Peptides against a protein of PDB entry 3S8F. Designs and how they scored, part 313

Target 1, 157 residues: chain A of PDB entry 3S8F
Amino acid sequence: VLTLFVAVPSLMTAFTVAASLEFAGRLRGGRGLFGWIRALPWDNPAFVAPVLGLLGFIPGGAGGIVNASFTLDYVVHNTAWVPGHFHLQVASLVTLTAMGSLYWLLPNLTGKPISDAQRRLGLAVVWLWFLGMMIMAVGLHWAGLLNVPRRAYIAQV
Target 2, 166 residues: chain B of PDB entry 3S8F
Amino acid sequence: DEHKAHKAILAYEKGWLAFSLAMLFVFIALIAYTLATHTAGVIPAGKLERVDPTTVRQEGPWADPAQAVVQTGPNQYTVYVLAFAFGYQPNPIEVPQGAEIVFKITSPDVIHGFHVEGTNINVEVLPGEVSTVRYTFKRPGEYRIICNQYCGLGHQNMFGTIVVKE

## One batch from the design tools (peptide; made by RFdiffusion4, then SolubleMPNN)

Design b2_p29_1_s1 (from b2_p29_1, 18 letters changed)
Fold by OpenDDE base, seed 2:
Structure b2_p29_1_s1 (fold): chain B 157 residues (1-157), chain C 166 residues (1-166), chain A 29 residues (1-29)
Amino acid sequence: as target 1 above (157 residues)
Amino acid sequence: as target 2 above (166 residues)
Amino acid sequence: SLLDLTVLLYELSVELLPRVILELLAQAF
């Protein structure tokens, strides 16, 4: 019951955000089951960054629920799985959301739009960041499942 | 209009819920696979048991490393292990192959980890609380114990050994 | 409701299913 007080509202919030994105994509002309995704403004780093953060949050959130499970916690606790979870939640979702916020905030504060070069650079930064985080997170989760401990400089698997 | 919007959003939420749950099942399946292929009979067990960390070194079953391994029945042993800054006691821990071993682990100082490489034995050791793990070593040899909870400057060098005798 | 469905799916996937899997594994190995 206690776990549900955090897990269920978080899931509902995440799905509501995703639903809002789908609705926005459809308003922008997206059609079909997946067409709304392509219709979203992928040319804007202020949009791409937090969305990539949300994408990282999906496996991270699922993993968080797994980590909260008593039966499975014994398997993953204090393994490399846990840092993998953290990097999806903090280094991906929170960090990319912050990055995206800056891409929105600075133009609004200055009253000047970002240049095309800045836009392209921003897109490169957030995509490369996301890619790196996904590689690291997948590796850490995999290592954790292979019983690699956290906070240890050497381990045998 | 608001009602229609609500229904549409709800439908989208259900779809995203299904996706996330599918991923959850994948992770659960991977964990199950790992358990099936890499476990050697680890059974997390134990009741809530507390001890005084300030006296655990001086009195009780953890006080004498020479008496740490106690035979409790035919092919059954209890091993009283201390995790401390920075090592394990007794070291090495000697147990027979094929015997059911109950580890009773506690700490006299700070929180430590007790992770036995090559096994699924992995517990945190809290001062004032006894961690209980049941395991049967099927293969003889040496198993390294490592600390996976930061416990100070010597944390990275905190190792122990379990010797499983044939 | 969405909440009911979410709770149900959580209970099935996170609480019940892992326990069933572990029991089956314990019997098989």
Scores: peptide ipSAE 0.005, ipTM 0.634, DockQ to the pose 0.031
Fold by OpenDDE base, seed 5:
Structure b2_p29_1_s1 (fold): chain B 157 residues (1-157), chain C 166 residues (1-166), chain A 29 residues (1-29)
Amino acid sequence: as target 1 above (157 residues)
Amino acid sequence: as target 2 above (166 residues)
Amino acid sequence: SLLDLTVLLYELSVELLPRVILELLAQAF
């Protein structure tokens, strides 16, 4: 019940954020159906991190609905699927958002902008984090579908 | 200028909100479709059955591991299984190949898992409740039971075995 | 080997990293 309760407002929020991104991209000169995406500040880790978090949150959110379904949950419950879901939600969205927040907060608190090297490093960090998280999440979900148990150090497969 | 910006924001928000609502229905439809078409692997939950976890070891069908496997009909058995810290009883569970097995699983202590490798049997076992799972082993051999619910310091070593005989 | 790398990542992520985080938190408060 709780999952389904939060699913609707979360979905609405996600698409509202997308609306804001579209608006921002168009303000930055992006045109057309997808041109606004390219116009977004992909050179800023404070922007990239939470956006990547949102991207990871999409399959995680879908998985949440699956987990909330009685019939479907029987298939995935207490399998590696569940940690996969958690890592998408917490270690992807929450963590990347926190990382992005730091990239914004620290320069603003200190009044000192980050160096170009720090910016590039930041971009590398968040992209690598996202990539690693996606690999792990896909692997865990896949393993879960293959009935690999949660909270066990051994499995048949 | 501000008014223009607000108008633009509202336009995009309305569009995306409409899209979000549409997608919501799509997702619901997809879930419904999945549920409707992929039901073969689902083990239905049995009726709610309660048991006293404080006495389940001393009296009743779970008390004697030697009598845990009960033939209830032609090619049909009921197996009374205890999941406890830290193992399963009886162990091994011996059942014949091709027989319909009804597992009645409960716990005398804490919550455990009952995950049988190579099968779709995967249930949580709660003290005071009886989990009922129906399964037919088509292949002979040994099937490992894994506890997939944290139950204490010995959780990682909590295993059982089902031996399916020809 | 992949196994060695996995073990290394385990040691870093599960064993070492939490200890470092806890130490940093302890210093912060």
Scores: peptide ipSAE 0.000, ipTM 0.674, DockQ to the pose 0.018
Fold by OpenDDE base, seed 3:
Structure b2_p29_1_s1 (fold): chain B 157 residues (1-157), chain C 166 residues (1-166), chain A 29 residues (1-29)
Amino acid sequence: as target 1 above (157 residues)
Amino acid sequence: as target 2 above (166 residues)
Amino acid sequence: SLLDLTVLLYELSVELLPRVILELLAQAF
């Protein structure tokens, strides 16, 4: 129970971000329970990237609780499950946030807005990254549950 | 109106914070459910046992691989295993099918892994500490031991074998 | 071998480089 309480600040932070997104969406004209989501700037890769990272962070966070659990960690420790968790937490959230930051930062630093083609390409990049990361993460978690060890090039299964 | 905006933000935050707390309880419930309905694959560990890694190769039960397998009962064995850079000893480890095996694993050098394929045996091996794992092999054959903790340049080739005899 | 190179790169990037960076930062601040 005490270990699980360590997750509380992270959850609070994550859902505070979600609250900010809801507020922003509603300011942009979104209405209803889900209308605010559609109103968010999904045409901007600088926005989409970190949001996708956050979405990947959700199952990763759940996995964090598993990894932090004494009993459950015995099942997943040093298996492919752990890299799966990393790819959700670091390679998804952190990486996509960094990518999104660049999509915002570079135009501001150069004083030149990105072209429409660059914008579309950026969207494709972050969505493809997210998709690939989710596939790989699911695979790694699945392999981990099948007792595939990490840091090994071979496995029984 | 800054005041109205502030109130709106607080309302959204309250909702999401409540959801956050609810999710925490959901996760706890899911963990409890999983533990209640499924095996967690937990291997009970013994009490903390320490050993001097600088002398473990020269004296004590790990010093002689030929004496590593000790019969402690009619169907019980203790196996003293060293994980070292880069291998295991004894290798192979020969044990009878159906016998209760207590593995006593330690390292003379750096941290290693002891992951036995086909089993739920998966422990880290720390120098100065003895890892204790109990297992009964129900099926005869060969079980590969894999080091799943990076231990140096030869880590990728660090394997052992447990031979379960009929 | 490629594997040896991978290990080398890991050690350089994970074990050495961060320590060097931290040392440089410590000297600068």
Scores: peptide ipSAE 0.000, ipTM 0.701, DockQ to the pose 0.016
Fold by OpenDDE base, seed 1:
Structure b2_p29_1_s1 (fold): chain B 157 residues (1-157), chain C 166 residues (1-166), chain A 29 residues (1-29)
Amino acid sequence: as target 1 above (157 residues)
Amino acid sequence: as target 2 above (166 residues)
Amino acid sequence: SLLDLTVLLYELSVELLPRVILELLAQAF
């Protein structure tokens, strides 16, 4: 159980980001308990991408705690559960953050703003990526709980 | 005012930090609940047992597949299994239905997996270490052993079979 | 052959490199 306290720094980091989002939303005119969320720049793929990554990271982080548990790891280790976990961590958070960074970096490096068409396309890309990742991750976690092995082309189920 | 802004930021951070800690306890509670309600079939880790991977094929309990299945008591057996590139020994492993089976699994070469379909048997097999798994087969039939740890070019074809006899 | 190259890269990356790193760390600290 004491090993689970390793999650504290990660949670602190995640919720510090959440605090930053709340502050940003309130600076943009958001009010109330949840009104700050709507005030965030959801029309900017450079913002949407890493936020979606963070949303995917939440269940992934919960899974990380499961994976760190000795007894629960026995159930999920080397099953499809594990790929489901790291796809949320890497292919969602890291990848979407990289995508978001690209949407910010390229305009700044070139000095040329992105067009409205590019912005809309970017939004479509990151939302579709997120959707696909969530579907795949749920499927992999589900398969893992059904004892589908990792690194095998066949399974009982 | 800058001072007011800093205080506001700190308030938000403290709030979310509190939420973070609360969520940590929620996760711990969920794990505790899962362990408390789903303890059936959980196999505790055994003591670390070591073996010399360079001699395991030539001497000791893993050397002869014909002697791999050892009756240790009434309705109790120990099975000495080698996972190697690329297969299992003995193959098939024949055990009685309803008997308590202790698998002692090791590798002479590289890391392998030992995943038995239809069971909760799923362990890493490390050269120089012995993996111990206890299981009782309630149903007769064939159970496939799958290597779920990458072990080389033939990994995808590395299978074994456990035959449970009535 | 490509297989030989793959094996070489494996030996360097997975077998040799970690040992070198650990040895250097042991000497440094």
Scores: peptide ipSAE 0.000, ipTM 0.705, DockQ to the pose 0.013

Design b2_p29_1_s2 (from b2_p29_1, 16 letters changed)
Fold by OpenDDE base, seed 5:
Structure b2_p29_1_s2 (fold): chain B 157 residues (1-157), chain C 166 residues (1-166), chain A 29 residues (1-29)
Amino acid sequence: as target 1 above (157 residues)
Amino acid sequence: as target 2 above (166 residues)
Amino acid sequence: SLKDLVEAIYNGSVELLPAVILRLLAEAF
């Protein structure tokens, strides 16, 4: 019940963030239905990180609703599905947001901008992190659906 | 300027809120679809049944592993299983192929898992409660029981076996 | 100071990151 209750505000927040992104993209010259996406600052790891986190959070959030369903929980409970959900929510969104925050915070606190090399490295780190998390999450969810148990080092599958 | 920005933001927010509402219905529909197509094999939770975990080893149907398998009908059995740190009893659990098996599972110590590989049997076992699972083994052989709930230092080695005889 | 710690990290002293985090937390609460 609590999960479902929180799901509604979370969805609203997510789409509000999306609205803000659209607005920002349009301010940066993006036009049309999707042109604003391209106009976003994809060259800034401080921006890319939390956005990728948000993207990973979407399937995770959907999974949360699944986990909260009494009927569906019988399928996924205590399987690899659950760790997959956690890694999307915490290790993806929260962690990437933290990473992005640091890319913004450190330059501001030091008064020194990040170098181009640092920027590129940051982008690489963020994208690789996201990719790795997606691979792991998809694998865990898939394994969970195949009834691979959670908290066990062995599985029949 | 601030007013223009505010109006613009509101316009986008309204659009995305409308979209979010639409997506909400989509998600509900997807859940409904999933429920309709993927719940046929779900084992429902049994009725609430309590037991004293402090005495379950000494008295009652769980006390003697040799008497754990009880024939309740021509093709029906009840198996009283204890999940404990760190194993299951009886072990192995021997049941006939094709019989309806009612597992009555409880714990004398801490919470455990009861996950039977090759089946949809996957329940948590709480001390003081009896978990009831009904299943019919159609294939003979050995089925491994795995504890999928952390229960202590020996959790990773906590296994049992169900032997289904022809 | 917090600025000094951040600057140290910025210059390659990544081991100071926990200290920065703790400082930020202390300032927040």
Scores: peptide ipSAE 0.000, ipTM 0.675, DockQ to the pose 0.014
Fold by OpenDDE base, seed 2:
Structure b2_p29_1_s2 (fold): chain B 157 residues (1-157), chain C 166 residues (1-166), chain A 29 residues (1-29)
Amino acid sequence: as target 1 above (157 residues)
Amino acid sequence: as target 2 above (166 residues)
Amino acid sequence: SLKDLVEAIYNGSVELLPAVILRLLAEAF
């Protein structure tokens, strides 16, 4: 009866973080319904990485609802859908959050700010990582819906 | 300033919580829509059934591949399938077109998969348990069975065939 | 029922949509 109960607090937690981001953006001069987003520090990989992770967590969370549902499992179980979900949850959210944490932690531990070149490289890394992960995840989910099996090197479709 | 900031944060949190709940409903609706328009579900044909994996090869309905296909009624068959390292038996599985087939699948060794290409049949096969799937093949031909659960070094080569005859 | 829902899913019925939504909501809360 409460199979999907865990999805509720998880989603709420994610959007609580979003609430903090909105507040931060408004403190930085952002106004309007979406202006606060633009005001966030998009030039900092320590910020961008975990935010992109959260964005990846949205479709991953939707997939989590499917995977947690007994009824829907009949469609997606042991298909490419499942790896797609994993890559969004682990390789996007967790990994990007770890990357962001590293970009914050090292400068603070060493007492040295990252150079501009390092900053720009960091931004490129996290954006490219996110893009590649989204492409792969979309492909895997799509393949899963087409009943492509996981852990098999061949498929009819 | 702190009180004002706290009030503002609380307002944003309430808004985002409401949005969160709304999005939950949207996701559920989208999933339901996708499922309704793109269905590939498997219908279980039986309740949980247990078997002894240590004796399933020697005795019982899975022991003789030649007797694995049992006619249970008019245009109704039960097929007792073993998934093992690394293959399926019987192989091929021969069934008539248009017949209601109940697959009873188990394993004598480790967990395997039973994925029939071109169908919505896709189940895990656990030693000690019987997976039951009901399906009617409407089109004649050969259907490949794929193991989609890692079961050892020969996993990638573990295939079977269902031959549907007119 | 759950059985009816599974069968509807198997058959690809669009009419199952309200039932699916309600069932998933019931499982979520």
Scores: peptide ipSAE 0.000, ipTM 0.658, DockQ to the pose 0.047
Fold by OpenDDE base, seed 1:
Structure b2_p29_1_s2 (fold): chain B 157 residues (1-157), chain C 166 residues (1-166), chain A 29 residues (1-29)
Amino acid sequence: as target 1 above (157 residues)
Amino acid sequence: as target 2 above (166 residues)
Amino acid sequence: SLKDLVEAIYNGSVELLPAVILRLLAEAF
């Protein structure tokens, strides 16, 4: 029971970030329950990347709770489920955040803004990365539930 | 007004904190539901049992593969298994169909995995500790044991076999 | 041959020594 309390700070952080996004969207003219989402700067890869990372982190975080559960961990431990989990955590959130940071940092360090072409390319990169990561993650989690072992080149299923 | 902005932010934070708490309960409920409906797939961990990995090959119940399978009662067996670099002992493990098997698994060297295909048996094996798993094989045949924990260069080829006899 | 070496490594009959790694790299490029 106490183990599950570790999720509380993480959830607080996640939803605080979401609150910040909502606030920002509303400041940008968004209204209603969901109108603020559209008002966010989706044309900026420096923004889109980390947000997509956060979206990928949500199921990853849920999976973290599963992995931390004594009983449920028995089902998923050392299966393809685990790689699916940390790919969401690392290759999604961390990597996309790094990518987004790069799109912000380089222009600021060089003093040169990115061109429109570079911006569009950046958007394509981060969206494709996210899509690919989600496909892979779903596949790994699915395989894990089918008892496909990790760190093995063979599987019964 | 900075003060108004601050109050607004606090309101948002409080709302999302409430949401986070609600989600926590949802997750707990989902776990509880899963456990309540899928109890057959859950094998609780037993008491921690320790052994000396430096002597486990020389003395004790793991020392002789020929004596690894011990009948402990009617249709009940204990199997003392060693996971080592890079294989399992005994190999094959022969057990009767329908018998309750208690696997006592340990390692003399490094951490290994013990994943039995076609079953829910999947545990890590740590030197100095004994992993205990209970299982009843309903179907006769061969079940492959797979090491799913990296243990060295031969890890990918580390396999064992359980033979379930009719 | 490289194929034989890879197979030997895969089967665990050859250790991944620095010299072996260097050879593999040299053959790969």
Scores: peptide ipSAE 0.000, ipTM 0.709, DockQ to the pose 0.011
Fold by OpenDDE base, seed 4:
Structure b2_p29_1_s2 (fold): chain B 157 residues (1-157), chain C 166 residues (1-166), chain A 29 residues (1-29)
Amino acid sequence: as target 1 above (157 residues)
Amino acid sequence: as target 2 above (166 residues)
Amino acid sequence: SLKDLVEAIYNGSVELLPAVILRLLAEAF
């Protein structure tokens, strides 16, 4: 009865974070409906990583609603769909946030800023991770919809 | 100033709230559409039925695999299946083509999966509970049963077979 | 009904979308 009620605070968190990003972008000189996005520090892997994680988290969260539905879960349960879901949640958001945190934390702990080369490498790593994760997640969800079983090395598709 | 920042953020929340809610419904709709049109279907939910996993092998309908297939009516059968570490019984499960089969599946030990390839049969099997699945095999042949719930070291080799006879 | 919803999903009916949404909402409260 209250299974999907968790969606409410999750949405509240989501739009609050989005609002914070918009505010930050506008403080950085972004204007208009979308100009604030461009104004965000996309040159900083410590920023880019968690933001990409958030982007992956959105469809993952939507999938969570599906998984929580007793009717729809019959379709997706113990199929590749489920790994697809939590790879978006854990391997995208959590992992990318952790990666981003390291890009911030290590310079602060060592007292040495990262070099420009390291910064660029960090950006490459984060974007490649995100891209790979999206490909994997889409593939897993697709396979799940085709009834590819979870925790099995064989499938009839 | 934190207070000013909070007020400014609040000014954007109304728009983002609306957007978020709209997107929520869009995503739900899209996912529902995809699931409805691009899947093998769903399994109807059954009634909760309990069984004692400690005695299920000793007495009752699951005790004798030779008597696991019970004809309940014209072209209707109930099959009492045990999923155990690491296999299924009876194995193979032999059923007639075109018959309505009610699978009653339980486990004497740990949680297993019961995923029948080529069908929409995909249920977890919990000790102490009976999973009920109804299916009619329209095509004769062999259907592989796959355990899709980790159940131990032999999980990857835990297979069964349903033989549908003409 | 639940039965109708299940059948609609099983049969791939797109007409179930409003019902699915409503059902999901009902499960939340």
Scores: peptide ipSAE 0.000, ipTM 0.695, DockQ to the pose 0.048

